# Peptides against a protein of PDB entry 4GXB, part 13

Target 1, 277 residues: chain A of PDB entry 4GXB
Amino acid sequence: VPTEEVSLEVLLSNGQKVLVNVLTSDQTEDVLEAVAAKLDLPDDLIGYFSLFLVREKEDGAFSFVRKLQEFELPYVSVTSLRSQEYKIVLRKSYWDSAYDDDVMENRVGLNLLYAQTVSDIERGWILVTKEQHRQLKSLQEKVSKKEFLRLAQTLRHYGYLRFDACVADFPEKDCPVVVSAGNSELSLQLRLPGQQLREGSFRVTRMRCWRVTSSVPLPSGSTSSPGRGRGEVRLELAFEYLMSKDRLQWVTITSPQAIMMSICLQSMVDELMVKKS

## One batch from the design tools (peptide; made by RFdiffusion4, then SolubleMPNN)

Design b1_p9_5_s2 (from b1_p9_5, 4 letters changed)
Fold by OpenDDE base, seed 2:
Structure b1_p9_5_s2 (fold): chain B 277 residues (1-277), chain A 9 residues (1-9)
Amino acid sequence: as target 1 above (277 residues)
Amino acid sequence: MLFENPVFE
């Protein structure tokens, strides 16, 4: 691709558009810096955020596809897909809420976290009770961003990424589940027929390994996962989990977002490694 | 691709 100056749209979690002028040859970090500059985010806070490739759904929700890698050219990465549904999104890229303290010290950082958190609550990524929702709305109306975040930090699945409904082989084969990644775990929420909502928590520290696989389903396979047309590549994330003492079991998640899930796992592992070090 | 987890306990 010839090097040209282009206008690139980067979205915040709430769908706010940030337009930046970049070169088609600018790498992910270059674009991230441009976005930071546009937002007036300090350089020392850039590392707390990343650019993600997402697919915007009809309802405006984002389906996270992957994190943009350092060597990528964001303009090329998004435009090569030749679909207006694909967007680049800026989001915080750490898991430990303790890092919020660093980001919140800056007005722009605070605003970014606030906007993200509001969006995550509105999208149901963060789970709230009616009373908590009332409190959050009150704080939002008062524009008490710090207090809002402090309350939000205590909420279930704060800081999690919620994935699209998919299928897992746990607790039984072909179980519809909603996967969320955060707090060094994968949370699998499911509702079996006639049962209450259940959540399986899979801590990263109990995953011996994981893998992502792709396969082309054979025509005979009635894997009618909602939304997968005939001939679409099936992606799976499988992880080997220590269920109990000396008992390892593979858990497999079938999802178009398997790559993103794997990226989340790696990211959580990396963060844990830094803490051990 | 298989990823080994270095923080596995």
Scores: peptide ipSAE 0.596, ipTM 0.967, DockQ to the pose 0.972
Fold by OpenDDE base, seed 4:
Structure b1_p9_5_s2 (fold): chain B 277 residues (1-277), chain A 9 residues (1-9)
Amino acid sequence: as target 1 above (277 residues)
Amino acid sequence: MLFENPVFE
């Protein structure tokens, strides 16, 4: 692609549009810096955020595809898909809520976390009771961003990334599940027939390994995953999990977001490694 | 692609 100046749209979690003028040859960090400058985010806080490729759904929700890598050219990465549904989103890229303290010290950082958190609650990524929701709304009306975040940090699945409904082979084959990644775990929410909503927690520290695979389903093959067309490439995330003492079991998730799930796992592992060093 | 987990316990 010839190098030229272009206008690139980057979205915040709440759908707010940030327009930046960049070169088509600008790498991910260059674009991120441009976005930070546009928002007046200080340089020392840039590392707490990343750019993500997402697919915007009809309701405006984001389906995360992958994190943009350092060597990528964001303009090319998004435009090469030739679909307007694909967007670039700025989001925080750490898991431990302790890092919120660093980000919240700055007005812009605070605003970004606040906007993201509000959006995550509205989208049901963060799980709230009716009473908690009332409290959050009250704080939102008062525009008490710090207090809002402090309350939000205590909520279930705060800081998690929620994926689209998919299928897993646990606890049963072809089980519909909703996967969320956060707090060094994968949370699998499922509802079996006649049962209440259940959650399975898979801690990263109990995963020996994981893999992403792609396959082309046979025309006569098994149940098509809901929402996927016939003949589409199937992506799977499989991880080997320590279920009990000396008992390893593979768990397989079939999802178009398998790559993103793997990225989340690696990111959580990396953060844990930093803490252990 | 297989990823080995260095923080496996």
Scores: peptide ipSAE 0.600, ipTM 0.967, DockQ to the pose 0.946
Fold by OpenDDE base, seed 5:
Structure b1_p9_5_s2 (fold): chain B 277 residues (1-277), chain A 9 residues (1-9)
Amino acid sequence: as target 1 above (277 residues)
Amino acid sequence: MLFENPVFE
């Protein structure tokens, strides 16, 4: 692609649009820096954020596709998909809420975290009780961003990334689940018919390994699942989990977001490694 | 692609 100056739209978690002028040849970091500059985010805080490729749903929600890699050209990455549904989103890219302290010290960082957190609550990524919701609403009305975040940090699944509903083979085969990644775990929420909501927690420290696989289902004559067209690529994330002492078991999640889940796992692992060092 | 977990305990 010839190097040209272009206007690139980057969205915040709340859908706010940030327009930046970049070169088509600008790599992910270059674009990120441009976004930071546009927002007046200090250079030392840039590392707490990443650019993500997402698919915007009809309701305006974002389905995360993947994190943009360092070598990528964001303009090319998004435009090559030839669909307006795909967007680039700026989001915090760390998991430990302790890092919020660094980001919150800056006005722009605070605003970014606040906007993201509000959005995550509104989207149900962060789980809140009725009372907590009331408290959060009150703080939001007062525009008490710091207090809002401090309360939010205590909430269930704060800082988690929630994925679209998918299928897992745990606890049973073909279980519909909602997967969330955060706090060095994958949370699998499921509701079986007639049962209460159940959650399984899979800590990354108990995952020996994981893999992403892609397959094309063979046209088996019988079970045309009505919704998946013949020949669609099936993505799976499988991880080998230490269920108990000396007992490893594979857990497989079937999801179009398997790649993103894997990226989250790697990211959580990387963060844990930094903490151990 | 298989990823081995270095923080596996």
Scores: peptide ipSAE 0.599, ipTM 0.967, DockQ to the pose 0.949
Fold by OpenDDE base, seed 1:
Structure b1_p9_5_s2 (fold): chain B 277 residues (1-277), chain A 9 residues (1-9)
Amino acid sequence: as target 1 above (277 residues)
Amino acid sequence: MLFENPVFE
C-alpha cells in the first residue's frame, strides 16, 4: 500500500469516535500514539491501552476479533476486510485492577476507565445485583468517577472480556456457553435445560497448554447448525486443564473468537510472568 | 499452534 495520509476512526468502548490523521504505513504504536495525543493521554499511560479489531453487531455491541499486534498497520488491517462492521477499538490491555491506580491518577486515564466500565456494565459484561446497579447509577448521576470505579472494581467479572455465545465440550458435549476472560481465568457460564445458571472457572495457572485449530467441516449431511453455512471455517480453542491431582483433561471451546481467546490467555500469562519477576 | 504455559503450576 502506498504511503498516504488518511483519516482513521478509532472507537472507545462506549462507541465514542476518535478521528486521527495517520499514514497508511503507521504501525499500531504510531496509531496508538496519535489516539493518545488526540485524547490528551500522557505518554506514560499509553502502554496501559491497546488497539483491538472488533466486529460491530447490529445492536451496537462489539465482538472482539483480535488484538492488533505491534508490527501491524491498523489502517490496512481494518480496510482490507472491506466491511464497515469492522472497527478499531481502544481498550485497557491489562488484567490486574491494581494498575487502575496508575491510570486513574490522570484525568484522561480516569475518563477512559470510567467510560469503559460504564459500557461493560451496560453490556452485561460486569455482573451486578439490583442494589449494586442502583448504587452505580447514583454515582454515575453524581459523576463521581473515582468512587464509581472503586465500587466497580469489587464487582463480579470486573475487567473481564466477554465473548459471544458459543459451544464447549464441558461439562458435556455440545454445551452452549458464554465465555469470559479475566482475573487469570476463563469463566464458562452455562445454563442446561431445567437448571440454574452455572459457572465453571478455569484458572490459567492450571492450564498446561492450549491450542487453536482451524478446520473446514466436510459437507456431511449431518447437523450443521443452521447458522453455519456449508464450508464455514470452524475455530476451536482447546486447553489441557489440571482437573485434579495428576489428572489432565482437554477442554475444547468452539468459537469464531477462538483466536481472541488465545490472545487473552497469552496476555494473562505474560502479565503473571511480569509479576513473578 | 500449541502454546505451552510457563506459569503452569
Scores: peptide ipSAE 0.601, ipTM 0.968, DockQ to the pose 0.947

Design b1_p9_5_s3 (from b1_p9_5, 5 letters changed)
Fold by OpenDDE base, seed 4:
Structure b1_p9_5_s3 (fold): chain B 277 residues (1-277), chain A 9 residues (1-9)
Amino acid sequence: as target 1 above (277 residues)
Amino acid sequence: PTFVNPVFE
């Protein structure tokens, strides 16, 4: 790709558009710095955010595909897909809410966290009761961003990334599930016929290993994965989990977002490693 | 490839 100056659109979690002028040859960090400059985010806070490749759904929600790597060229990465449904999104890239304290000290950082949190609540990524929702709305109306975030930090699945509905082989084969990653775990929510919503928590510290695999199903075969076209490449995330003392069991999630899930796992592991060092 | 978890307990 020839090096030239281009206008690149980067979205915030709430869909707000940030236009930056960059070179087609600019790497991820270069683009991130350009976005930060456009938003007036200070340099010392840039590291708390990352650029993600997402697919925008019809309702405007984002299906996270993967985190853009350092060596990538964001302009090329997004345009090479030749589909306008793919977008680049800025989002915080840490898991421990304690890091919010650093980000919230800055007006721009506060605004970014606030916008992301509002969006996550609206999209159901953060789980709230009716009363909690009322309280949050009240704070939102008052534009009390700090108080809003402090309350939000106490809510279930705060800071989690929610994935599209997919399929897992746990607790039984071909179970429809909604996976969320956060707080050093994968949360699997499922509703079996005639039953209440159930949640399985898989802590990263109890995962011995994991892998992502791809396969091409037979053309005549039926796809059990919701929303997946026949004949499409199937991605799976499999992890070996310590179910009980000395009992390891493989759990497999079939999802187009298997790569993103693995990235989340690695990211959570990395953050835990920092804490242990 | 399989990733071995260094924080496995």
Scores: peptide ipSAE 0.596, ipTM 0.967, DockQ to the pose 0.952
Fold by OpenDDE base, seed 3:
Structure b1_p9_5_s3 (fold): chain B 277 residues (1-277), chain A 9 residues (1-9)
Amino acid sequence: as target 1 above (277 residues)
Amino acid sequence: PTFVNPVFE
């Protein structure tokens, strides 16, 4: 791709568009810096955010595909897909809510966290009760962003990334689940017939290993992942989990977002390693 | 490839 100056659109979590002029040859960090400059985000806060490739669904929600890597060229990465449904999104890229304190000290950082949190609540990524929802709405009406975030930080699945409905082999084969990543875990929510909503928590510290695999399912008799047609490539995330003392068991999630899930796992591991150092 | 978790406990 020839080096040219182009206008690149980067979206915030709430769909707000940030237009930046960059070179087609600009790498991920270059684009991120351009976005930060456009937003007036201080340089020392850039590291708390990342650029993600997402697919915009019909309802406007974002299905996260993957985090853009350092060597990538965001303009090329998104345009090469030749589909307008693919977007680049700016989102915070840390898990520990303690880091919110650093980001919230800056007006722009505060606004970014606020917008992301509002969006996550609206999309059901953060779980709220009716009363909590009322309290949040009240704070939102008052435009009390700091108080809003402080309350949100106490909510279930705050800071989690929620994935599209998919299938897992746990607790039983071909079980429909909703996976969320956050707080150093994968949360699997499921509702078995005639039962209440259940959540399985898989802590990263109890995962011995994990892998992403791709396969082409057989034309007949195979369960396809949601959104995948017959004969399409199936992605799976498998992790070996310490279920109990000295008992390891493989858990497999079939999802087109398996890559993104693995990226989340690696990211959570990296953050834990930093804390231990 | 399989990633071996360094923070496995």
Scores: peptide ipSAE 0.596, ipTM 0.967, DockQ to the pose 0.926
Fold by OpenDDE base, seed 1:
Structure b1_p9_5_s3 (fold): chain B 277 residues (1-277), chain A 9 residues (1-9)
Amino acid sequence: as target 1 above (277 residues)
Amino acid sequence: PTFVNPVFE
């Protein structure tokens, strides 16, 4: 791709558009710095955020595809897909809420976390009771961003990424689940026929290993994933989990977002390693 | 490729 100046749109979690002028040859960090400058985010806070490739659904929700890597050229990565539904999103890229304290010290950082959290609540990524929702709305009306975040930090699935509904082989074959990643775990929410909503928690520290695989189903006309046509690539995330003492079991999630899930796992592992150092 | 988890306990 020839090096030239281009206008690139980067979205915040709430859909706010940030337009930056960059070079087509600018790498991920260069674009991130441009976005930070546009927002007046200090340089020392840039590292708390990352750029993500997402697919915008018809209802405006974001389906996270993957994190943009350091060597990537964001302009090329998004435009090469030749679909307007793909967007670049700025989002915080750490898991431990303790890091919020660093970001919240700055007005811009506070605003970013606030906007992201509001959006996550509105989209149902963060789970709230009716009373909690009332309290949050009250704080939002008062524009008390710090207090809002402090309350939000205590909520279920705060800081999690929620994925699109998919299928897992746990607890049984072809079980519809909603996967969320956060707090060093994968949370699998499921509702079996005639049963209440259940959540399976898979802590990263109990995963011995994981892998992502891709396959092309045979043209049988039937797939375990509704809506998938013949010959469409199936992505799966499989992890070997310590279910009990000396009992390892493979759990497989079939999802177009398997790559993003694996990125989350690696990211959570990396953060845990930093804490241990 | 399978990734071995270094923080596995």
Scores: peptide ipSAE 0.595, ipTM 0.967, DockQ to the pose 0.926
Fold by OpenDDE base, seed 2:
Structure b1_p9_5_s3 (fold): chain B 277 residues (1-277), chain A 9 residues (1-9)
Amino acid sequence: as target 1 above (277 residues)
Amino acid sequence: PTFVNPVFE
């Protein structure tokens, strides 16, 4: 792609559009800096956010595809897909809510966290009771962003990234699950026939290893995942989990977002490594 | 490729 100035659209989690003029040759950090400048986010807070490639679903929800890597050219990465459904999204890229304190000290940072949190609640990524929802709405009406975030930080799955419904082989084969990543874990929500909604928590510290694999289903094979057409690549995230003392078991999640899940795992591991150092 | 977890306990 020849180097030229182009207009690039970057979305916030709530769908707010940020238009930036960048070069086609600008790398991820360059684009991120341009977005930050457009938002008036200070340079020292840029590192708390990342650019993500997402697929916008029909209902406007975002299906996270992957984090844009440092060497990537965001304009090329998104336009090469030649589909309007693919977008670039700005989102916070840390897991420990303690880092919110740093971001919240700045007006723009506060606004970004607030908008993201509101969106996450509206989309059901953060789980709330009726009473909590009432309290949140009250704070939202008052535009008390700091108080809103403080309350939100206490909520279940705050800071989690929720994935599209997919399939896992745990607790049994071909279980429909909703996976969420956060708090150094993968949370698998599932409802087996005749059972209540249950959650399986897989702590990253109990994962010995993980991998992403891809395969092409046989033409005669059926598609078990909604939206997956014949001949589409099947992605799986498999991790070896310490279920109990000296008992390791592989858990496999079949999802088009397997890559994103693995990125989340690596990101959570990296953050934990920083804490241990 | 399999990633070995350095924070595995």
Scores: peptide ipSAE 0.595, ipTM 0.967, DockQ to the pose 0.957

Design b1_p9_6_s1 (from b1_p9_6, 5 letters changed)
Fold by OpenDDE base, seed 2:
Structure b1_p9_6_s1 (fold): chain B 277 residues (1-277), chain A 9 residues (1-9)
Amino acid sequence: as target 1 above (277 residues)
Amino acid sequence: EEVFENPVF
């Protein structure tokens, strides 16, 4: 691609548009720096955020596709998909809420975390009770961003990424699940017929390994999963989990977001490694 | 297929 100056749209978690002028040859970090500059985010806080490729759904929700890698050209990465549904999103890229303290010290950082958290609550990524929701709304109305975040940090699935509804082989084959990644775990929420909502927690520290696989399903006549057209690549994330002492079991998640799930796992592992060193 | 070994296991 010839090097040209272009306008690139980067979205915040709440869908706010940030327009930056970049070169088509600018790498992920260059674009991230441009976004930071546009937002007046300090350089020392840039590392707490990343650019993600997402697919915007009809309802305006984001389906996270992957994190943009350092060597990528964000403009090319998004435009090559030739669909207006694909967007670049800025989001925090750490898991430990302790790092919020660093980011919250800056007004822009605080605003970014606040906007993300509001969006995550509105989208149901963070789980709230009615009373908690009332408290959060009151704080939002008062624009008490720090207090809002402090309350939010105590909530279930704060800091998690929620994935689109997908299928797992746990606890049963072809079980519909909602996967969320955060707090060094994959949370699998499921509701079996006639049962209450159940959650399986898979801690990263109990995963021996994981893999991402891609397959082209053979036209087997019976798997009319609504929405998978003929010939769509099936992505799976499988991880080997220590269920009990000396008992390893593979758990497989079938999802178009399997790559993103793997990226989350790696990112959580990396953060844990930094804490151990 | 990419297999990732977990160093924090």
Scores: peptide ipSAE 0.560, ipTM 0.961, DockQ to the pose 0.926
Fold by OpenDDE base, seed 3:
Structure b1_p9_6_s1 (fold): chain B 277 residues (1-277), chain A 9 residues (1-9)
Amino acid sequence: as target 1 above (277 residues)
Amino acid sequence: EEVFENPVF
């Protein structure tokens, strides 16, 4: 692609548009710096955020595809897909809520975390009771952003990334599940017929390894799972999990977001490694 | 197939 000045749209979690003038040859960090400058985010806080490639769903929700890597050219990465449903989103890129303290000290950082958290609650990524929801709404009406975040930090799945409904082989084969990544775990939520909502927690520290696999299903006459066209690439995330003492078991998640799940795992591992150093 | 070994396991 020739080096040209272009206007690039980057979205916040709430769908707010940030327009930046960048070069088509600008790498991910260059674009991130441009977004930070546009928002008046201090340079020392840039590292707490990343750019993500997402697919905007019909309901306006974002399906996270992947984190943009350092070597990527965000303009090329998004435009090469030739679909307006793909967007670049700015989101916080750390897992430990303790890092919120650093970000919240700055007005812009506070606003970014607030907007993300509001969006995550509205989308049901953060799980709230009716009473908690009432409290959050009251704080939102008062525009008490710090208090809102402090309450939100106590909520179930705060800081998690929620994936689209998919399938896992745990606890049974072909179980519909909702996967969320956060707090150094993968949470698998499922409701079996006639049963209450169940959650399986898979801590990263108990995963020996993981892998992403892509396959093309053979046209078997078996009923395609609802929504997958014939010949669609099947992505799987599999991890080997320490279920009990000296008992490893593979768990496999079939999801178009398997790559993003793997990125989340790596990111959580990296953060844990920093804490151990 | 790329397998990622977990250093925090």
Scores: peptide ipSAE 0.565, ipTM 0.961, DockQ to the pose 0.898
Fold by OpenDDE base, seed 1:
Structure b1_p9_6_s1 (fold): chain B 277 residues (1-277), chain A 9 residues (1-9)
Amino acid sequence: as target 1 above (277 residues)
Amino acid sequence: EEVFENPVF
C-alpha cells in the first residue's frame, strides 16, 4: 500500500469515536500513540492499552477478533477486510486489577477505565447482583469514577473479556457455553437442559499446553448447523488440562473466536511470567 | 498444528 495520510477511526469500549490522522504505513504503536495524543493520555500509560480488531454486531456489541500485533498496520488490517462491521477498539490490555492503580492516577486513564467498566457492566460482561447494580448506578449518577471502579473491582468477572456463545466438548460433547477470559482463567458458563447455570473454571496454571486448529468440514449432508454455511471454516481452541493429580484431559472449544481466546491465554501467561520475575 | 507450551504450568 502506498504511504498516504488517512483518517482512521478508533473506538473506545463504549463506542466513543476517536478520529486520528495517520499514515497507512504507521504500525500499531504509531496509531496507539496517535490515539493517546488525541485523548491526552500520557506516554507512560500507553503501554496499559492495546488496539483490537473487533466485529460490531447488529446490537452494537463487539465480538473481539484479535489483538493487533506490533508489526501490523492497523489501517491495512481493518480496511483489507472490506466490511464496515470491522472496527479498531482501544481497550486496557492487562489482567491484574492492581495495574488499575497506575492508570487511575491520571484523569484520562481514569476516564478510560471508567468508560470501559460501565460498558462491560451494561453488556453483561461483569456480573452484578441487583443490589450491586443499584450501588453502581448511584455512583454513576454522582460521577464518582474512582469509587465506581473500586466497587467494580470486587465484582465477578471484573476485567474479563466475554466471548460470543459457542460450543465445547466439556462437560459433555456439543455443550453450548459462554467463555470468558480473565484472572488467569477461562470461565465456561453453561446451562444444561433443566439445570441451573453452571460455571467451569479452567486456571491457566493448570493448562499444560493449548492449540488452535482450523478445519473445513466435509460436506456431510446432515449435521451442518443451519447457521454455518457450507464450507465455513471451523476454528477450535484445545487445551490440555490437569483435571486431577497426574490426569491430563483435552478440552476443546469450537468458536470463531478461538484465535482471540488463544491470544488471551498467551497474554495471561505473559503477565504471570512478569510477576514471577 | 502449532502447540503452545505453557511455561507457568
Scores: peptide ipSAE 0.563, ipTM 0.961, DockQ to the pose 0.872
Fold by OpenDDE base, seed 4:
Structure b1_p9_6_s1 (fold): chain B 277 residues (1-277), chain A 9 residues (1-9)
Amino acid sequence: as target 1 above (277 residues)
Amino acid sequence: EEVFENPVF
């Protein structure tokens, strides 16, 4: 691609648009720095955020596709998909809420975390009770961002990334699940017929390994899950999990977001390694 | 097929 100056749109979690002038040849970090400069985010806080490729849904929700890698050219990565549904999103890229303290010291960092957290609550990524929701709304009305975040940090699935509904082979084959990644775990939420919502927690420290696989489904006449066209690539994330002492079991998640799930696992592992060092 | 081994296991 010829090197040209272009306007690139980067979205915040709340859908706020940040327009930056960049070169088509600018790498991910260059674009991230441009976004930071536009927002007046200081350089020492840039590392707490990343750019993600997402698909915007009809309701304005984001389906995370992958994290943009350092060598990528964000303009090319998003435009090559030839669909306006694909967007670049800025989001925090750490898991431990302790790092919020560093980010919250800066006004812009505080605003970014606040906007992300509000959005995550509104989208149901962070799980809240009715009373907690009332408290959060009260704090939001007062524009008490620090207090809002401190309360939010105590909530279930704070800092998690929620994926689109998909299928797992656990606890039963072809079980519809909602996967969320955060706090060094994969949370699998499921509702069995006639039962309440259940959650399975898979801690990263109990995963021996994981893999991402791609397959082309054979046109065999079995139950096409409603919505995938014939011939779409099937992505799977499988991990080998220590269920009990000396008992390893493979768990397989079938999802278009399997790559993103794997990226989350690696990112959580990396963060844990830093803490252990 | 790429398998990722977990160093924190």
Scores: peptide ipSAE 0.564, ipTM 0.961, DockQ to the pose 0.870

